# Designs tried in a protein design run: peptides against a protein of PDB entry 8OXM. Part 146

Target 1, 371 residues: chain A of PDB entry 8OXM
Amino acid sequence: FKAEFRLAGGVNLPKIIDCVGSDGKERRQLVKGRDDLRQDAVMQQVFQMCNTLLQRNTETRKRKLTICTYKVVPLSQRSGVLEWCTGTVPIGEFLVNNEDGAHKRYRPNDFSAFQCQKKMMEVQKKSFEEKYEVFMDVCQNFQPVFRYFCMEKFLDPAIWFEKRLAYTRSVATSSIVGYILGLGDRHVQNILINEQSAELVHIDLGVAFEQGKILPTPETVPFRLTRDIVDGMGITGVEGVFRRCCEKTMEVMRNSQETLLTIVEVLLYDPLFDWTMNPLKALYLQQRPEDETELHPTLNADDQECKRNLSDIDQSFNKVAERVLMRLQEKLKGVEEGTVLSVGGQVNLLIQQAIDPKNLSRLFPGWKAWV

## One batch from the design tools (peptide; made by RFdiffusion4, then SolubleMPNN)

Design b2_p17_3_s4 (from b2_p17_3, 11 letters changed)
Fold by OpenDDE base, seed 4:
Structure b2_p17_3_s4 (fold): chain B 371 residues (1-371), chain A 17 residues (1-17)
Amino acid sequence: as target 1 above (371 residues)
Amino acid sequence: MDEKLGIEMEEAILKAK
């Protein structure tokens, strides 16, 4: 290891270190000192299995449909080493960085990211109707700009077009694989984009198997398909390439039902793999930026609102695991809301759910569903 | 580029590989 480290930014202040391997090659590594990387490591293994399934199918292989993976080495329950995703940037950093974010650069007369967040935080405890109205006002005054990512990085029109296709395919693959594994919505800092390939890298996989639905503010979308995510696809949006790549990915996943169920079953019952949502993890994921100061561990038992959703979860671990497996089996059969859908029907439903402003308006404001 | 051109170019890229 080199003696010098860099900070990667963010709340956990992960350390970027350079390591010289026994092969004499320098490798950048991210050291996290406050995170359990076991879930990330397990999910990367699942993504590798999904990639193997996608490479076996001719249609998905021709399209190069893959979910990007990175190396994770958990060292303890609170520490680990990750491969530093060199040449990647968080989508949130590109879009809504306070100094030089693309929204500020391309839409200087729109609401600031702070104004949008403030407006949505003010209605967080309000009705769904009030949330929807404010979300629509925010969306009207905060127009998508993510199309400019590929335009800034790829000046040659042929390269630009190829990279926009690579992006669109990466979003499609990660969205469908993420839906099957129940990753839910992914906040903009947990999606990296590769500045050379335009492919996405999903990091911090601490919510899986639809555990985002049991958060204090439950997830209402199957995956992140916000306006900026769609804008990065260009003029076709969710139609054409994206939809087709979702369908081809879903076909492979549905045709691999037995394999996926077996893998997930082994993981759900692994005593070393804690995938369950706990109250502390739920609070951490949906804490207000203002509440970062007062994490004194006074478990004062009286926050009744968190109790309502937790009181019904007095189900044995086994019943939760069985329910996750049943829901996974339903997804892989195309069962949505008790109805069996075709691949095209299921993908269409998922896209509509993911882009619905009513669903997006109900998400936790900290995840910035307007971005 | 219209939607048709995007699909046609994807298909052309897929046929050329």
Scores: peptide ipSAE 0.024, ipTM 0.636, DockQ to the pose 0.014
Fold by OpenDDE base, seed 1:
Structure b2_p17_3_s4 (fold): chain B 371 residues (1-371), chain A 17 residues (1-17)
Amino acid sequence: as target 1 above (371 residues)
Amino acid sequence: MDEKLGIEMEEAILKAK
C-alpha cells in the first residue's frame, strides 16, 4: 500500500488508497469505514448471476446487455474494500457540481442546483399537489443537459453514436434488473458513468428488495429514469432502443424465474446478510444536511428494549422475507397491481411510473428527482 | 430521429459485429 490516501467525499469520508499487487500493477481501492459492505457484495453476486443469464440468451447477448459490477471485499460489519471504478464519474458530479457542473455550463440562466433543492425542500411537508406544482416549476427552469456527456467525451460521430447506445442499453439493463431486485430510485452520486464505455455502475446498494418504500419519504418510482437520465439517451428518449432493451432484459428475467427466486431466497435467509431497513439507516438515507451536527450517537439507548423475544424478531424477519419473495415472484410473472401483464405491458407500465412527474415530485428532495 | 431509425441503426450495428 502507498502511504498516501485521498478522501472520496461524502458523510463516511471513504479513503482512496493505491496498492501495488503481487503482479507489480498499481490498483486504486476505496476503503469504506462505518459502512456495511456485505449488502454491496451480495448485490454484486446477484448482478453477476443476472449477467450470466443475459449472456446465455442470444437476443440480450447480441445487444451486450450487462450490469457493470465491481469487486467488494467486506472486512467487517463496519469496514470493507471496494475496487475503485477507475475512469468513472458520479452522474451527479458531472451534472450538478457547484463549480463546473453541466447544468451550470450549458444552462447558466436556469435555476442553480441549490435553488432547485431549496424549492423542493420548502414543500417537502406540503400536499402532493403543492409538491407537483413546485416540481413542475423546477423542471421548467432546470432543463436536462446529460446529452452533453457523450458529446464532450466522444468527438467522433460514429463513436458518439455507439457510446450513446451503450449508455441506453446500460440504463435499460440496470433499470429492469434494479426493478426486479427492488433497488428503487438511486441517488445521483450512487450512479457512476464510465468515461470510456458510457456504461453505468451502480454503487452503494444499501436499499434493495423495495425497502425504499418504507423510508420516511417512500419511493414512488421503480427505478431512476429522471429527465437527465432520459436526455443521455438522445432524441428517442425512452422509445426505441431503451424500451426494446428493457423488454429483452425483462424477458430473460421472467424466463429465469426459478433461478432468480432460488438465489434470492438463499440470500434473504443468509444470517450474515442484513437487507432489512432499520430506523437509523432510514434516517441516514434521508438526512437533511443541517441535521448532521446533532446526531451525537447517544449510545445510551438502554439494552433493555432489545429483549424483544428472539422468536418475535425471527417471525417478523421471516414474514418480511416471505413478502419480498412473493413480490419478486409477482414481478417475474408480470403481476402489477393484481393484473398479469405481457413483457411489453409490464415494461410500459414501469417506464410510465418512472417518468411520471407526479411520482417524481413525491420523492425525497435530497435525491434530486429533477436531475 | 424517428424511433425506427435508432432501432434500425442499432440492428445495423448488431449485424455488422
Scores: peptide ipSAE 0.023, ipTM 0.614, DockQ to the pose 0.014
Fold by OpenDDE base, seed 3:
Structure b2_p17_3_s4 (fold): chain B 371 residues (1-371), chain A 17 residues (1-17)
Amino acid sequence: as target 1 above (371 residues)
Amino acid sequence: MDEKLGIEMEEAILKAK
């Protein structure tokens, strides 16, 4: 290991360390402290399976539809080593970094990221109507700039076009796979972009199987399809390539129902895989001071062994697992709100839900739905 | 016009590979 480390930003201040392998190759590693990487490791295995299904289908293989994966080595319940995705940056760092963020560079007269956050925090406990009005004001005064990512990184027009296409395909694949798996907590620091491929890397997979819906502020969108995410696709937005790649991904997932259900069932009943939302985790996710400042609440998890009988815990767990499996089966059948939809109808509903400013305005302010 | 062009360009890229 090199003696130097970098901070990757964010509340947990993960350390980027460089190591030299026994092969003499330098590898970057992300050391997360106080984070359970077991869920990330399991979700990476599920993504690898989804990639295998996508590679078997001719239409998805031709489009190179894949969800980006990284190596996870869990070391303990609160520590592990991630393969640092060399040449990736958080989309939040590119867009809303305090010093040189793309919003500040390209839209210097718009609201600052801090002003947007402050306005949304002021209405956090207000009505949905008040949240919507303030969200619309924020959106009007904070215009998308993510188109400039590919323009800055890829100066050759042919390369630029190919990379924008790769980006759009990556968003589509990860959105549909993420929806099927019920992946939550898709804030701008949990989505990395590869500076060479323009593909997205989803990190911090600790909210899965729709457990984001049981947060104190429930998640109201199926995936992140915010204005900057759409702006990165270019002039067609969610139409054409994105929609078609979503449909082709959804078609493969629906046609692989039995395989997906069997594997998710094994994972849901794995005693080592804690996917359930607990109150401490919920508090941690939605009390994030976005400012890197000192409040580590050492919530010592030691105290309340609520002696709920083991039998009542197991029965409650099994009922939640069964409900997750039923909802996964519904998604894979195209059942939305009790109606069976075609692949195109289901994808259209999900896109509309994800871009609806009424849904976006209801999200936790730390999710940054205006970005 | 633009959606059709984007589809045709994607298909052209997919045929060129």
Scores: peptide ipSAE 0.024, ipTM 0.630, DockQ to the pose 0.013; fails the geometry check
Fold by OpenDDE base, seed 2:
Structure b2_p17_3_s4 (fold): chain B 371 residues (1-371), chain A 17 residues (1-17)
Amino acid sequence: as target 1 above (371 residues)
Amino acid sequence: MDEKLGIEMEEAILKAK
């Protein structure tokens, strides 16, 4: 390791460190402090298993359907080393993070990212109807621009087209696998895009097994399929390549039901794998930008466990784990809202749920559903 | 037109690989 480090910014001030491998190659790594990377490590193993299933199927292998994985090394309950995804950028950084964001560059007369966030924060405690009206006003005055990512990065038309397909396939694969695993907290900083491959890298996997539904503001979408995500697919949007890649991914997942259930069952009962949502984690995930100054929640997991009888905790945990397994089994059978759907019917329902402006308007403003 | 073209081009790329 080099003796020097850089700060990546953010509340936890993660350290970027450079290491020289035994091969003499320099590799950048992210050291997160005050964050439990065990969940990320476990979810990366599940993604690697899903990739193995997708590579065994001829239709998904031909389409190169994969989830991008990264190496996680947990060092403690509150620290670990991530393989830094070199040559990736958060989609939020490209779109909205600075005055040089793609929305400002391509749509200078639209609302600023700050104006959109402010409008949605003002209605955060309002009715669903008021949230929907303001969300539609924001969407009208904040038009998608993510198509320009591939146009800026890939000047050759043949390369541009191939990279747009790689992007669309990556969105489809990660959306369906993310839905099966109940992956939440898919805000624009938790999704990276590779500047060379146009593939997505999902980070911060701390909301899984539909635990996003028990947040103070429940998650209302199965995955991120917002207007900019769709705009990156080009003129066909969710139709054609995306839909077919979702269907082929869902087909492989449903045909792998026994394998997926067995693996998730082992993980849910692993005493080293804390997947449950706690109130402090829920507060941290849905903090207001204004509250960033005072709440250093030291996630002392230790202080609240001491007072409940071990038997009542275990029974409550087992009931939640059973419910997660039952819901996973339903998804893998195509059971949605008590109805058995075909692969095409299930994928269609999930797409409609993910793009519904009524569902999107109900999300926490920090999720930036208008992006 | 463009949806068919994207589908046909995907299928052409899938056949060429």
Scores: peptide ipSAE 0.026, ipTM 0.627, DockQ to the pose 0.014

Design b2_p17_4_s1 (from b2_p17_4, 5 letters changed)
Fold by OpenDDE base, seed 5:
Structure b2_p17_4_s1 (fold): chain B 371 residues (1-371), chain A 17 residues (1-17)
Amino acid sequence: as target 1 above (371 residues)
Amino acid sequence: SRLEATIAELEAILNEK
């Protein structure tokens, strides 16, 4: 390894390192500490399988529908190596960087990202009605700018158009596959955009199988389809390309039901794959920025010796795993709210749920639903 | 092993402040 490292932002202080491979090629790596990358590694394998299904289908293959994957090498329960996604940026960094974010550059008279966050934090413990009203005020004074990503990066009009389509397809594919797998914690730092391809890279896959719904502030959207995400699609928004790509992805997922259920069943019962939400993880994910000072629980490895009676854990685990499989089967049958929907009906419901300002206003403020 | 040595080197890099 080279002796020099760069800090990537975040609580775990991941380090970007340069390494020379046995092939003599220099490669950038992200070394992440204090986090279990096993879930990321498993979910990347599931995404690769989903990509294989999407490549087998003629309609999804013609549309180049894929989820961007990266290499994960877990080293321990608390460390691993990630492929550094060279030429990617967190969408949050592009949009809401305090110094030079796109919102500040293109909408200098709108609320700052800090003002938006503060307003939503002030109502965090308030009624759903108060949250909705403040969220609507924030949204009115914080207008989308993500259209400018492709405009800044792709000056040629033909390239610009192609890249905007690639972006829209990437959002559609990741949204539907993410929904099927119950992927949560899709905040603006957990979604990278490739500056060359305009495709999304989803990182930090530690909330899956709808475990985001059991957080202290439950997740209320099936995927991230916020106003900036939609603005990046251009003038048609969720209509046309996005909707059709969602429908074609959902069709492939539903037609692959047996394969997906078998894969997820094996993963849910893998004793090495901890996908369950625990109280410490829930606290970590929804920790208040202001509370960062006092409660660094040094997650001393020693507090894992809470000898929960193995028998009660196993019975509770099996019941959770069974519920996850049943819910996955329902999604793959198009069962939503006790009704069997067509692919178009199911995709429409999911889009409506994801863009509903009532659902968005109920999210944890750290998710930044106004972005 | 060579892998263990690489892990130890990476853990050292992680622990450097």
Scores: peptide ipSAE 0.020, ipTM 0.500, DockQ to the pose 0.035
Fold by OpenDDE base, seed 1:
Structure b2_p17_4_s1 (fold): chain B 371 residues (1-371), chain A 17 residues (1-17)
Amino acid sequence: as target 1 above (371 residues)
Amino acid sequence: SRLEATIAELEAILNEK
């Protein structure tokens, strides 16, 4: 390893390091501490499997439908190494950076990202009606700008068009695969965009199998399809290419039901794979900036309450795993709200749920559903 | 092992402030 490191930012202060491999090649690595990368590693394997299914189907292969993957090497329960996604930027960094973010550059008279967050935090404990009204006011005064990503990076009109299509296909594939795996809404810092391909890379896969629904503020969308995500698709939005790519991805997933169920079953019962939501993880994912000061790790949570009967823990785990598998089977059959839908009907329902401002207004304000 | 040595080096890098 080189002696120099860079901080990548974020609460856990991950370090970017350069290392020389046994092949003599220099490689940039992201080293995370205080984070369990096993879930990320498992989810990358599931994404690779989904990519294999998508490549076997002629219609999805012709459309180049893939979910981007990265290398993960978990080292311990609290440390690991990631392949550094060179030439990527978090969509949140591009959109809402305080100095040079696209919203500030293209919409200088709109609300600041901080003003939007403040307004939504003020109503966090209020009614759904009050949340909806404030969310609509925020949305009116914070207009989408993500169309400018492709316009800034791709000056040639033919290249720009191809890259906007690559982006739209990447959003469609990741949205449907993410829905099947129950990834839910994704924080804007956990979605990277490749500055050369315009494809998305989803990182920090710590919420899977609909565990976002059991957060203190439950998720209300099947995937992130916020106004900026849609704006990046251009004038057609969710219609045309996005919808068709979602339908073709969903068709492959539904036709691969047995394979997907078998693999997810093996993963859910792997004793080395902790996918369950715990209260500390839930607090961390929905932490308020003000609450950071009081989370001293009281390491002294006495070992005594952990003696809940091993049998009751195992039975509770098995019941949660069974429920996850049942819900996965329902999704792969097109069962939504007790009704069997066609691929087109299911994809339409998911799109409508994801773009509904009533659902978006109910999300955790820290995840910035107005972006 | 070589793996344990690499883990210890990475943990040292993580613990450097």
Scores: peptide ipSAE 0.021, ipTM 0.499, DockQ to the pose 0.035
Fold by OpenDDE base, seed 3:
Structure b2_p17_4_s1 (fold): chain B 371 residues (1-371), chain A 17 residues (1-17)
Amino acid sequence: as target 1 above (371 residues)
Amino acid sequence: SRLEATIAELEAILNEK
């Protein structure tokens, strides 16, 4: 390792280090402290397996359907090393940065990102009807601008078209794979975009197997398909390329049912893989920006040992694991709401659920469903 | 092992202020 490090910022002060590999190449790494990277590491392995399945199928291989992965090396329950995603930016940073965000640059007369957040926070404890009305007002006065990402980065029209296609394919693949795995917490800071490839990189994989549905404000969408996400696809929106790529990804996942079930079963019963939602994690994920009081969750190591010895906790865990496996099997059979759907029918239902403003208006305000 | 030495070095880097 080089003796010099840089701070990446944030509460846990992650350190960016440069490492010389055995191949003599320098590689930048992010070293995180006070964070359990085991879940991220496991989910990256599952994504690599999904990518292997997608590469074996001729139709998904021709479309270059892949979920972007990064290297994770968990070192302890509280430390790990990440491959630094060089040349990526959070979609939230591009869209809603306070000074130079694309919304401010292209839509200066719209509501500010702060005004939108404030309006949605004011109705957070209100009825679903009141949330929907305010969400529609916010959406009317905060129009999508993510089309400009590819236009700013790719000036050549042929390159621009290719990159917009790569983006659309990346959204489709990650949306369907994410749905199958029940990936939650898809806020605008947990999705990076590569400035060279226009592909998405999903980070912070701590909400999986539909554990987002048991949050104090439950997740109501299968994946992020908000207005800016759709605007980045250009004039076709969710139709044509996106829909076809979702269908082809879903077809490969459904045809790989036995493999996916076997893998997820091994992971769910791995005593080193804590995928279950706990109250402290739920509180952290849905903290109010104003309630950034120093609730450092000192996850005392001692509370993990006490959890293993109660037969009733093990029975509760096993029942949750069984429900997750059953729901995964249903998804892979195309069973939605007690009905067996075709691949096209299932993908259509998921798209409609993800773009429904009633579902979007019910999300936690920190998820920024108007972006 | 070489891995344990690397882990210890990374933990040291994390603990440096």
Scores: peptide ipSAE 0.021, ipTM 0.515, DockQ to the pose 0.030
Fold by OpenDDE base, seed 2:
Structure b2_p17_4_s1 (fold): chain B 371 residues (1-371), chain A 17 residues (1-17)
Amino acid sequence: as target 1 above (371 residues)
Amino acid sequence: SRLEATIAELEAILNEK
């Protein structure tokens, strides 16, 4: 390893290191501390399996529908190495990085990212009606700009068009597969965009199997399809390419029900794969910036009181695993809210749920649903 | 092992302030 490192930011202060391979090539690595990368490693394997299913189908193969994957090497229960996705940037860094963000550059008279966050934090404990009203005010004064990503990165019109299609296909594939797997915590720092391919890379896969719904502020959307995500697709938005790619991905997932259920069943009962939400993780994911100062000392609270009887933990775990499998089976049958939907009907419902400003307004302010 | 040495090196990098 090189002796020099860079901070990637965030609470855990992950370090970007350079490693020289046996081939003499330098490769950037992200070293995370105080984070269990086993979940990311397992979810990457599931994404690779989904990619295999998508490549076997003629319609999804022709559309090049894939989820971008990266290598994860877990080192301990609290540390690991990620293959740093060279040439990727967090969508949040491009969009809302202080004064250099695309919102500030292209919409200098809109609310600042800080003003938007402050307004939504002020109403965080308020009614859903008050949250919705403030969210609509924020959205009116914070207009999407993500179309400019492809315009800045791809100056040739033909390349620009192809990259916008690659982006749209990547959003569609990751949205549907992410929904099937119940992937949560899709905030703007957990989604990277490749500056060369315009494809998305989903990172921090620790909220899966709809465990985002049991957070103190439950997740209310099936995937991230916010206004900037849609703006990156261009003038057609969610219509046309995105919708068709979602439908074709969903067709493959539903037709692969037995395979997906078998894989997820093995993973849910793997004692090395802790997919369950715990209170400490929930607090970490939805911590307020104001609460950062006080919680530092109490994270050393003794592991002693969580000696719930092993038998009661196992029974509760098994019941949660069974519910996850049942819900996965429902999704793969097209059962939504007790009704069997066609692929087109199911995809339409998911799109409507993901773009609904009522659902978006209810999300934790740290998720930045206005971006 | 080579793996343990690599883990220890990475843990040292993590613990550097």
Scores: peptide ipSAE 0.020, ipTM 0.508, DockQ to the pose 0.035

